Peptides against a protein of PDB entry 7AE7. Designs and how they scored, part 130

Target 1, 321 residues: chain A of PDB entry 7AE7
Amino acid sequence: KVYKDLREFLEVLEQEGQLIRVKEEVNPEPDIAAAGRAAANLGKNQPAVFFEKIKGYKYSVVTNVHGSWQNHALMLGLDKNTSTKDQFYELNRRWDKFPVPPNVVKREAAPCKENVIDKDINLFEILPLYRINEQDGGFYISKASVVTADPEYPDDFNKLNVGTYRIQVKDRDRVGIQALAMHDIAVQLEKAEAENKPLPIAITIGNNPLVTFMASTPVGYNQNEYEFVGALQDGVPMDIVKSDLYDHLYVPAGSEVVLEGHIIPRVRTVEGPFGEFPGSYSGARLQCEVKIDRITHRTNPIFENLYLGIPWTEIDYLMAL

## One batch from the design tools (peptide; made by RFdiffusion4, then SolubleMPNN)

Design b2_p18_6_s4 (from b2_p18_6, 7 letters changed)
Fold by OpenDDE base, seed 5:
Formats: sequence, C-alpha cells, structure tokens
Structure b2_p18_6_s4 (fold): chain B 321 residues (1-321), chain A 18 residues (1-18)
Amino acid sequence: as target 1 above (321 residues)
Amino acid sequence: PEWTVDTTAPPVPTPEPL
C-alpha cells in the first residue's frame, strides 16, 4: 500500500491495532507525554497515540507514528508482522529504484492548501503546542520535514533538501531551528548569509510517513528526498505542490500544516534546552531564527510530533532503518 | 556584516485561552 498523507497511514495503523485513540480531553502537559510513556510500556508493538482533544486547543496531536517495527512495516506497505530483516531487504530493494520523480499537483488538488493564514500568524491557533519533556526550554516541533533549496541553484530540484531539524517555538510567528554543520540546510544557509539574504523555508508537519522517514535519513546533497520517497513507494511517485511564497520550494501535497517563511540572515538567538534522549538534555545554544510569513493547512489539522521518554523512542526506530 | 546575537532566553510561549 502507498499512502498519500498521514491520515491514510493513521487509518491503517488503527485498522491494524497499531494506534491508540485517546478520546478524552487531555492537558497538553503532562498528559501527552505521560500517555506516550504509558503506550511505550505496552512492549514491542508500540502503537501510535492519537489525542483527539487537547485542553485549550482546537486540534489534535498524534505521537509515536514511527514507534515500532510493526509501524515501519506498515509504512512500507508490508504486513505488520514482516520481520525486521525482510523490511531491510525490501527497503534496500526499493532504494535501488531511485530516482522516482514526484508528481507536481495543482494547488487546488493539494490538501495542505485547504486553508490559508497570511496575517496575524499565531502558531498556537494551529498547533497544540506542549513541552515534550518536563525540562524543555519551550515547545518543540520535533517531527517536521523542513524544505529548503540552494540559493545559488534554486531551480535545481536535485538540491532541494527535505530534512528533520529541531525546532523550538519562540513566538506566535517565530521558531528557532537547529541547523548544524552536518545538515544540508547549513550549506544552503551559509550561501544565503554570505549575501545577507533570507533563506526561504517551508516547515511541513504531518506528512506521509515515508516523507518523515526520508527527511530523517541522510542522503547526498544532490539527491532529492522526494525521489527516494517514490523509490520507497516501490516506484509510485509522491505528490508535491509548489509553496505559496516561493516558486522553487515544493511541499508534500498532503501535509497537515505548512509553515512558510524565511530564516533571518545573520541572526542567532538562544534555543533550548531540549531532552533529545531520555535523561540527556542538550544545553541552550545560539540558533537560527525563522519568521513564519504564511501558513497553509488541512481542515482540522493533525499535529504530528515526536514521542520521547522511554527507550525504544520513536527516534531510535527512525535512525535504525 | 554584523551578526546579531541575542543571548536572552525567550519567554516560553503560553497558549492563548480559546
């Protein structure tokens, strides 16, 4: 099976008994993290956890979407009981299909374009933000697929980068992003900052699970993650759509939320701390700042965020493939 | 080019009441 969006995947997870639906209203803190930890204690078959109602918010949260080998099998469109070994064999077999170019869909055909916010930007109206860990220095968007391009070669689709970066919410329309030297975004940012130009960015949330997987998987700087998603879909192209602000940025057509904006050139602000792993907090660091200039979102957008707290964490599975 | 370094920790944003 191939998934167009997060919703189609969540439906399969639920059908396969790999999703817990929490229908009761929860407090964003500590209940989301606590319920995630409780689900992780269910053993090897850790389900996704879907929170329908968050106190003080309009929309839902889902966590632990990639949190088990069963979820990874289902992501690949395999039987949930497919062995880890057979999942790796199938992943490698599909990897050799690269490149599989994406389909560029019309704006009107892209679910991520159902709603637009272009003024009075407030991330808290769209995302049920919470502290993932008790000692986090703020609210994190920890499972976004971040789209950037090479500012020297903006029309080179092979240099379009889709990566996962640590993102702290700093204001209603501002986020901090951790662009480390090992990230392809850092190369692109360096070029933009050399000219004192903003780097265009699209922060995409709630994607096809293979987009999230590929955004977390290191690839070559001249390799497009969307072309690998098509390969991992066994040769079925994924659907992308042009961003609203930038002609050279393409986002997953099915994204729940797209935050379009720019990295402010030559600005660094304090970000953190964040509990990246159980019992380990990264210190506060000077990080880049993104201004959000436009939001597009699906009706009733689902905030997909990373589950952290007890090993095996969702990140352990995302890095293990 | 002058780099702006803000070493102030931003306040933790609070959700506005719905």
Scores: peptide ipSAE 0.009, ipTM 0.380, DockQ to the pose 0.845
Fold by OpenDDE base, seed 2:
Structure b2_p18_6_s4 (fold): chain B 321 residues (1-321), chain A 18 residues (1-18)
Amino acid sequence: as target 1 above (321 residues)
Amino acid sequence: PEWTVDTTAPPVPTPEPL
């Protein structure tokens, strides 16, 4: 089985008994984190948790999508009871199919383009934001696939980077981003900042689960994560679409929300603390700042966010593969 | 659980002056 988007995967998780649907209205805090902890206490077969109604918000949240070996098996289109060993064997077998180039679809065929916001941008109207951990310094977007390019080689598709970064919401149209020196985005940002230019960025939320997986998996600077997604789909290309603001940035066609904008050159602002791992907070630091200039989104967008509660967390599964 | 603050994370690069 191959998935076009998050919605097709959530349908399979629900059919397989790997998704809990919360139909009652919940408070963003503490109920989302509390329900995630309760799901984590169900043992090794941790389900995703889908919140249909969140007080003060219009849209839904899903957490713990990658939070079990069963969910990882289903992501690969395998039987949910496939052993970890056999999942690793199948991952390695499919990895040898790299590269599998994506299909570039027309704007009219891309679900992420159903709605546009280009004025009076307010992230709180689109995303049901909450504190992931009790002592977080703000609201985080912790499961985004962030698209950037090499500003010296913007048309080199092999240098198009799709990565996962720590993103704190700073204002209605501003986010902080942690671009660590060891990540490909830092190389791209350094080149842009040397010329005092903005770095174009697309922050994509609620993707095909293999896009989120590959965005969390380190690859070579000259390797495109979308070409690995096609390999992990057993040779079926994924669908991408051109961003609205930038000719050189491509986003997953099925994304629930796309935040298009730029990293502001030579600006650093305080970000954090954030509980990246259970029992440890990364302290406050000067981080990069992104201005959001345009949003595209599906009708009734689902905010996919990381569960960071009791071990094993989603990050433990995403980093263990 | 007692949470600790990790101070060992690398600094974010600051650009050189223009």
Scores: peptide ipSAE 0.053, ipTM 0.685, DockQ to the pose 0.027
Fold by OpenDDE base, seed 3:
Structure b2_p18_6_s4 (fold): chain B 321 residues (1-321), chain A 18 residues (1-18)
Amino acid sequence: as target 1 above (321 residues)
Amino acid sequence: PEWTVDTTAPPVPTPEPL
């Protein structure tokens, strides 16, 4: 099976008994993290956890979408009981299909374009933000697929980068982003900052599970993650759409939320701490800052966020194949 | 290139009650 969006995947997870739906209203803290930990304690077959109602927020949260080998098998459209070995063999077989170019769909055909916010931007109205860990210095968006391009080669689709980065919410329309020197985004940012120019960015949330997987998987600087998504879909192209602000940025057509904006050149602000690993916090650091200029979103957008639990984190599954 | 470094702790974003 191929999934166009997060919703089609969540439907399959629910059908396969790999999603727990919490229908009662929960507090953002500590209930989301507590329920995630409780789900992790169910053993190796950790389900996704979908929170329908969050106190003080309008929309839903889902966590632990990639948090088990069963969920990984289902992501690949395999039987949920497919062995880790057979998943690895199938992944490698599909990887050899690269490149599979994406389909560029019309704006009117892209679910991520159902609603637009271009003024009075407030991230808290769109995303049910919470502290993932008790001692986090703020609210994090930890499972976004961030789209940037090479500012020297904006029309080179092979240099379009889709990556996962640590993002702290800093204000209603501001986020801090961790762009480390080893990330492709850091190369692109260095070029923009050399000229004192903003770097165009689209932060996409709640994607096709293979987009999230590829955004967490390092590829070559001249390789497009969307072309690997098509390969991992066994040769079925994924659907992308042009961003609203930038002709050279393409986002997943099915994204729940798209935050379009720019990295402010030569600005660094305090970000953190964040509990990247159970019982360990990365300290506060000076990080890049993004201005959000436009939001597009699906009706009743689902905030997909990373689950961080003991003994095995969702990121351990994302990196295990 | 002059870098602007803000070392002040940003205000913790609080969800406004909807």
Scores: peptide ipSAE 0.012, ipTM 0.366, DockQ to the pose 0.846
Fold by OpenDDE base, seed 4:
Structure b2_p18_6_s4 (fold): chain B 321 residues (1-321), chain A 18 residues (1-18)
Amino acid sequence: as target 1 above (321 residues)
Amino acid sequence: PEWTVDTTAPPVPTPEPL
C-alpha cells in the first residue's frame, strides 16, 4: 500500500485498530496532551489519536501518527504485525532504490491548493494550536516538513531540502524556526543572509507519512528527500506541486496545510523553551523568524502534531529506524 | 546592514479566555 496523503494513512490506521477517534469536544489544553499520554499508556501498540472537535477551533488535530512499530509497518504498507527486524530489512531494501523522482502534478490536481489565504493571515484560524508541554514557552508546530532550496542553486532539485524543524508560533503570521548549524536549512540560510536576502520557505503540515519520516531522516545535502520517499514507496513516485509564491519550491501535493513565506534575513528573536524530551527543556535561544505570506490548505485541514510522552515519544520511533 | 536581535520575549499570546 502507498499513501498519497495523511488522510489515506489515517483511514488505514483506523481500519487496522491503530487510531483512536475522540469525538467529544476537548479543550486544547490540557486535554490533547493528556489524551496522548493516556494513549501511550495503552502499551506497545500505541495508536494515533484523532481529535475531531477542539474548543475554540474549527479544525481537527491528530497526534502520535508514527507513535508505534505497528504504525511504522503500516506506513511502509506492510502488515501491522511486521517485526522491527523485517521493517528494517525492508527499509534498507527500498533505500537502495534511490533516487525515485517525484511526479510534478498540476496546481488544479493538488489537494493542498483547495483553499487559499493571502490576506489577513491568522494561523490560529487554520491550526488548533496548543502547548504540547505544560512549561512550553508557546505554541509549537512540531511535525512540519519544511521545504527550502539553496539560494545559490535554486534550480538544483538535488539541493531542495525537506526537513523537520522546531517551529514556535510568534504571531498570527509569524513563526520562529530552529535552524541549527547541523541542519541543511542553516547552510541555505547562511547563503541568503550573506546577501541580506530572504530565504523562501514552505512549511508543510499533515503529509504522506513517508514524507514526514524522510523529513526527520538526515540525508546528504545533495540528496532530495522526495526521491527517497519514492524509494521507500518501493519505486512508486510521490506527487509534488509547485509552491504558489516560488517557482523553485515544491510541496507535497496532498499536504493538509502549506504555509508559504520567507525567513527574514539577519533577524533573531527569542524562541523557546520547548520540552523536546520528557523532563528536558531546551533553553530559550535566539532563532530565525519566518513571515507567512500565503497559506494553501485542504478543506477541513487536519493539524498533525507530534506527541511527546513517556516512555517512548513519537520521535523515538521516527529516529529508531 | 546590522543584525537585528530582538531579545524581548514576544508576549505569549494569552489564549483569550473563551
Scores: peptide ipSAE 0.011, ipTM 0.442, DockQ to the pose 0.579

Design b2_p18_7_s1 (from b2_p18_7, 6 letters changed)
Fold by OpenDDE base, seed 4:
Structure b2_p18_7_s1 (fold): chain B 321 residues (1-321), chain A 18 residues (1-18)
Amino acid sequence: as target 1 above (321 residues)
Amino acid sequence: SLDELLKKATRPSEVVLV
């Protein structure tokens, strides 16, 4: 089975008994993080947790979507009880199908374009933001697939990068992003900053689960993550659409929320602390700052976010194969 | 249910400051 978007995957998780639907109103803190930790602590068959109603917010949150071997098997369109060994073999078999180029769909055919916000941007109106761990220095977007391009080769589709980076919300229309030197985004940012130019960025939230998986999987600088998504879909192309602000950036057609903007050149602001995947806090550091200039979103967008802490949590399942 | 899940929640706060 292939999924076009997060919603099709959540439907399968629910059908397979791998989703807890919470219909009662919850507090953003501590209930979401507590549920994420509790789901992780089940040790097996860890379900996604979908919160329909969050106090003080309009929209829903889903967490722990990739948080088990069962969910990982279902992501690959396999039986939920497929062994980790067989998942690994199937992953490798499909990996050899690279490249599978994506389909570029028209704007009118892309669900991520259903709604537009181009003025009075407020991230808190679109995303039910919360602290993932109690000592986090702020609200984090932890499961975004971030799209950037090489500013020297903007039309080279092989250099289009889709990566996962920790993102701290700084203001209604600003986020901090951790771009480490080992990340492809850091190479692209260095080129932009050398010329004192903004780096165009699209921060995509709530994707096809294989997009999120590939965004968390290191690939070569001249390899496109969308072409691996098509490979992992056993040769079925994924659907992408052109961003609204940039001709050279493409986003998943089915994204729940797309934050379009730019990394501000040569600006660094305090980001952190954040509870990281080893179950330890990283200290506060100077990190890049993104201005959000436009939002596109599906009607009733789902904020997909992960819980992370002492292993094993959702991030460990994303990194395990 | 959420209540059953939360009953299994150990305090997330065992994150070590490094």
Scores: peptide ipSAE 0.164, ipTM 0.774, DockQ to the pose 0.036
Fold by OpenDDE base, seed 2:
Structure b2_p18_7_s1 (fold): chain B 321 residues (1-321), chain A 18 residues (1-18)
Amino acid sequence: as target 1 above (321 residues)
Amino acid sequence: SLDELLKKATRPSEVVLV
């Protein structure tokens, strides 16, 4: 089984008994985080939790999508009871199919292009934002697949990076991003900042689960994560589409939300604290700032976000393979 | 159900400031 988008995966999770659908209205805080922690505390068969109605917001949230070995098996299109060993063997077998180039689809064929916001940008109108942990210094987007390119080689598709980074919402149209020196985005940003140029960025939310998995998996600087997604789909190409603002950035065709913008060169602002994967808060520090210039989104977009805390949580499953 | 899930919820206070 191959998934075109998050929605097809959520349907399979629900069919397999690996999704809790919450139909009653919830409070963004503390209900979403409380449910995420409760799902993690089940110890096995941890379901995704899908919130249809969130007080003060128009759209839905889903959490804990990768939060179990059963969900990982289903992501690979395997039986949900496939052992971790057999999942690992199958992942390695498929990894050898790299590269599998993606299909570039037309804009009209891409669900992420159904709606456009190009003025009066307000992230709170599109994303049901909440604190993941009570002492977080703000609202975080914790499960985005962030697309950047090498500004020296913008047409080199092998240098197109799709990564997961800690993103704090700073304003209606501003986010802080943690670009650590060990990440490929930091290399690309350094090149842009050397020339005092903005770095083009597309922050994609609610993807095909293998895109989110690969964005969380370190690969070589000259390896495209989309070509690994095709490999992990057992040789079936994924669908990508050109971004609206940048000819050299490609986003998953099925993304629920795409935030297009730029990292502001040589600007650093306070970000954090944030509750990290060990179950400890990292302190506040100066981080990069992104201006959001355009949003594209599916009709009734689903905000996919991570719950994380004391192990074992969804992030530990994403890091375990 | 959400109520059954929330009964198993520990409060998000499980993250320690370091």
Scores: peptide ipSAE 0.131, ipTM 0.715, DockQ to the pose 0.036
Fold by OpenDDE base, seed 1:
Structure b2_p18_7_s1 (fold): chain B 321 residues (1-321), chain A 18 residues (1-18)
Amino acid sequence: as target 1 above (321 residues)
Amino acid sequence: SLDELLKKATRPSEVVLV
């Protein structure tokens, strides 16, 4: 099975008994993180946890979407009881199908374009933000597939990067992003900052689970993650759409939320601390800052976010294959 | 259920400062 979006995947998770739907209103803290940790602590068959109602917010949160081998099998469109060995074998078999170019859909065909916010941007109106761990220095977006391009080669689709980065919410329309020197985004940012230019960025949230998987999987600088998504879909292309602000940035057509903006050149602001994947807090650091200039989103957008802490948690499953 | 899940919840503060 191939999934067009997060919603189709959540439907399958629910059908397969791999999703807990919480219909009662919860507190964003500590309930979401507590449930994420509790789900991870099951050791096997760890479900996604979908919160329909969050106190003080309009929209839903889903966590632990990739949080088990069963969910990982289902992501690949396999039987949920497929062994890790067979999942690995199938992953490798499909990997050899690279490249599978994505379909570029029209704006009117892209669910991520259902709603637009281009003024008075407030991330808190769209995303039910919370601290993932109690000692986090703020609210984090932890499962975003971040789209950037080479500013010297904006039309080179092979240099389009879709990566997962630590993102702290800093204000209504600003986020901090951790762009480490080993990341493709850092190479692209260096080129932009050399010219004192903004780096165009699209931060996409709530994607087809294979997009999220590939965004967490390192590929070559001249390889496009979307073409691997098509390979992992066993040769079925994924659907992408142009960003609204940038002709050279393409986002998943089915994204729940797309934050379009720019990395502010030569600006660094304090970010962190954050509870990292080993179950340890990284200290506060000076990090890049993104100005959000436009939001597009699906009606009733789902904020997909992970819980992470002492292994094994969702991030360990994202990095395991 | 959420309640059954939360009964198995550990505190999110299992993350150690480095």
Scores: peptide ipSAE 0.186, ipTM 0.789, DockQ to the pose 0.036
Fold by OpenDDE base, seed 5:
Structure b2_p18_7_s1 (fold): chain B 321 residues (1-321), chain A 18 residues (1-18)
Amino acid sequence: as target 1 above (321 residues)
Amino acid sequence: SLDELLKKATRPSEVVLV
């Protein structure tokens, strides 16, 4: 089975008994993190946890989507009881299908374009933001697929990068992003900053589970993660759509939320602390800052976010494949 | 339910400051 979006995957997780639906109103803290930790602590068959109602917020949260071998099997469209060995075999078999170019869909066909916010941007109105761990220095977007391009080669689709980065919410329309030297985004940012130019960025939240997986999987700088998603879909192209602000950025057509903006050149602000894998806090550091200039989102957007802490948590499963 | 999930969790949820 291939999934167009997060919603189709969540439906399958629920059908397969790999999703807990929380219908009662929860407090964003500590209930979401507590449930994420509780799910991780089950040791096997760890379900996604879907919170329909978050106190003080309009929309829903889902966590632990990739948090088990069963969820990984289902992500690959396999039986949930498929062994890790057979999952690896199938992943490797499909990997050889690279590249599988994505379909570029029309704006009108992309669910991520259902709603637009282009003024008075407030991330808190769209995302039920919370601290993932108690000692986090703020609210994190921990499971975004971040799209950037090479500013020297903006039309080279092979250099379009889709990566996962630690993102702290800094203000209503600002986020901090951790772009380390080992990340492809850092290469692109260095080129932009050399010219004192903004780096265009699209921060996508709530994606097809293979997009999230590939965004968390290192690939070559000249390899497009979307073409690997198509390979991992056994040769079925994924659907992408042009960003609203940038002709050279493409986002998953099915994203729940797309934050379009720019990394502010040569600006660094305090970010952190954050509870990282393997269950330790990193200190506060100076990190890049993104201005959000436009939001597009699905109606009733789902905030997909990662729970992480002492292993094994969702991030450990994402990194294990 | 959330309560049933929380009741099944037996291991600590701590993150260590380093």
Scores: peptide ipSAE 0.181, ipTM 0.807, DockQ to the pose 0.032

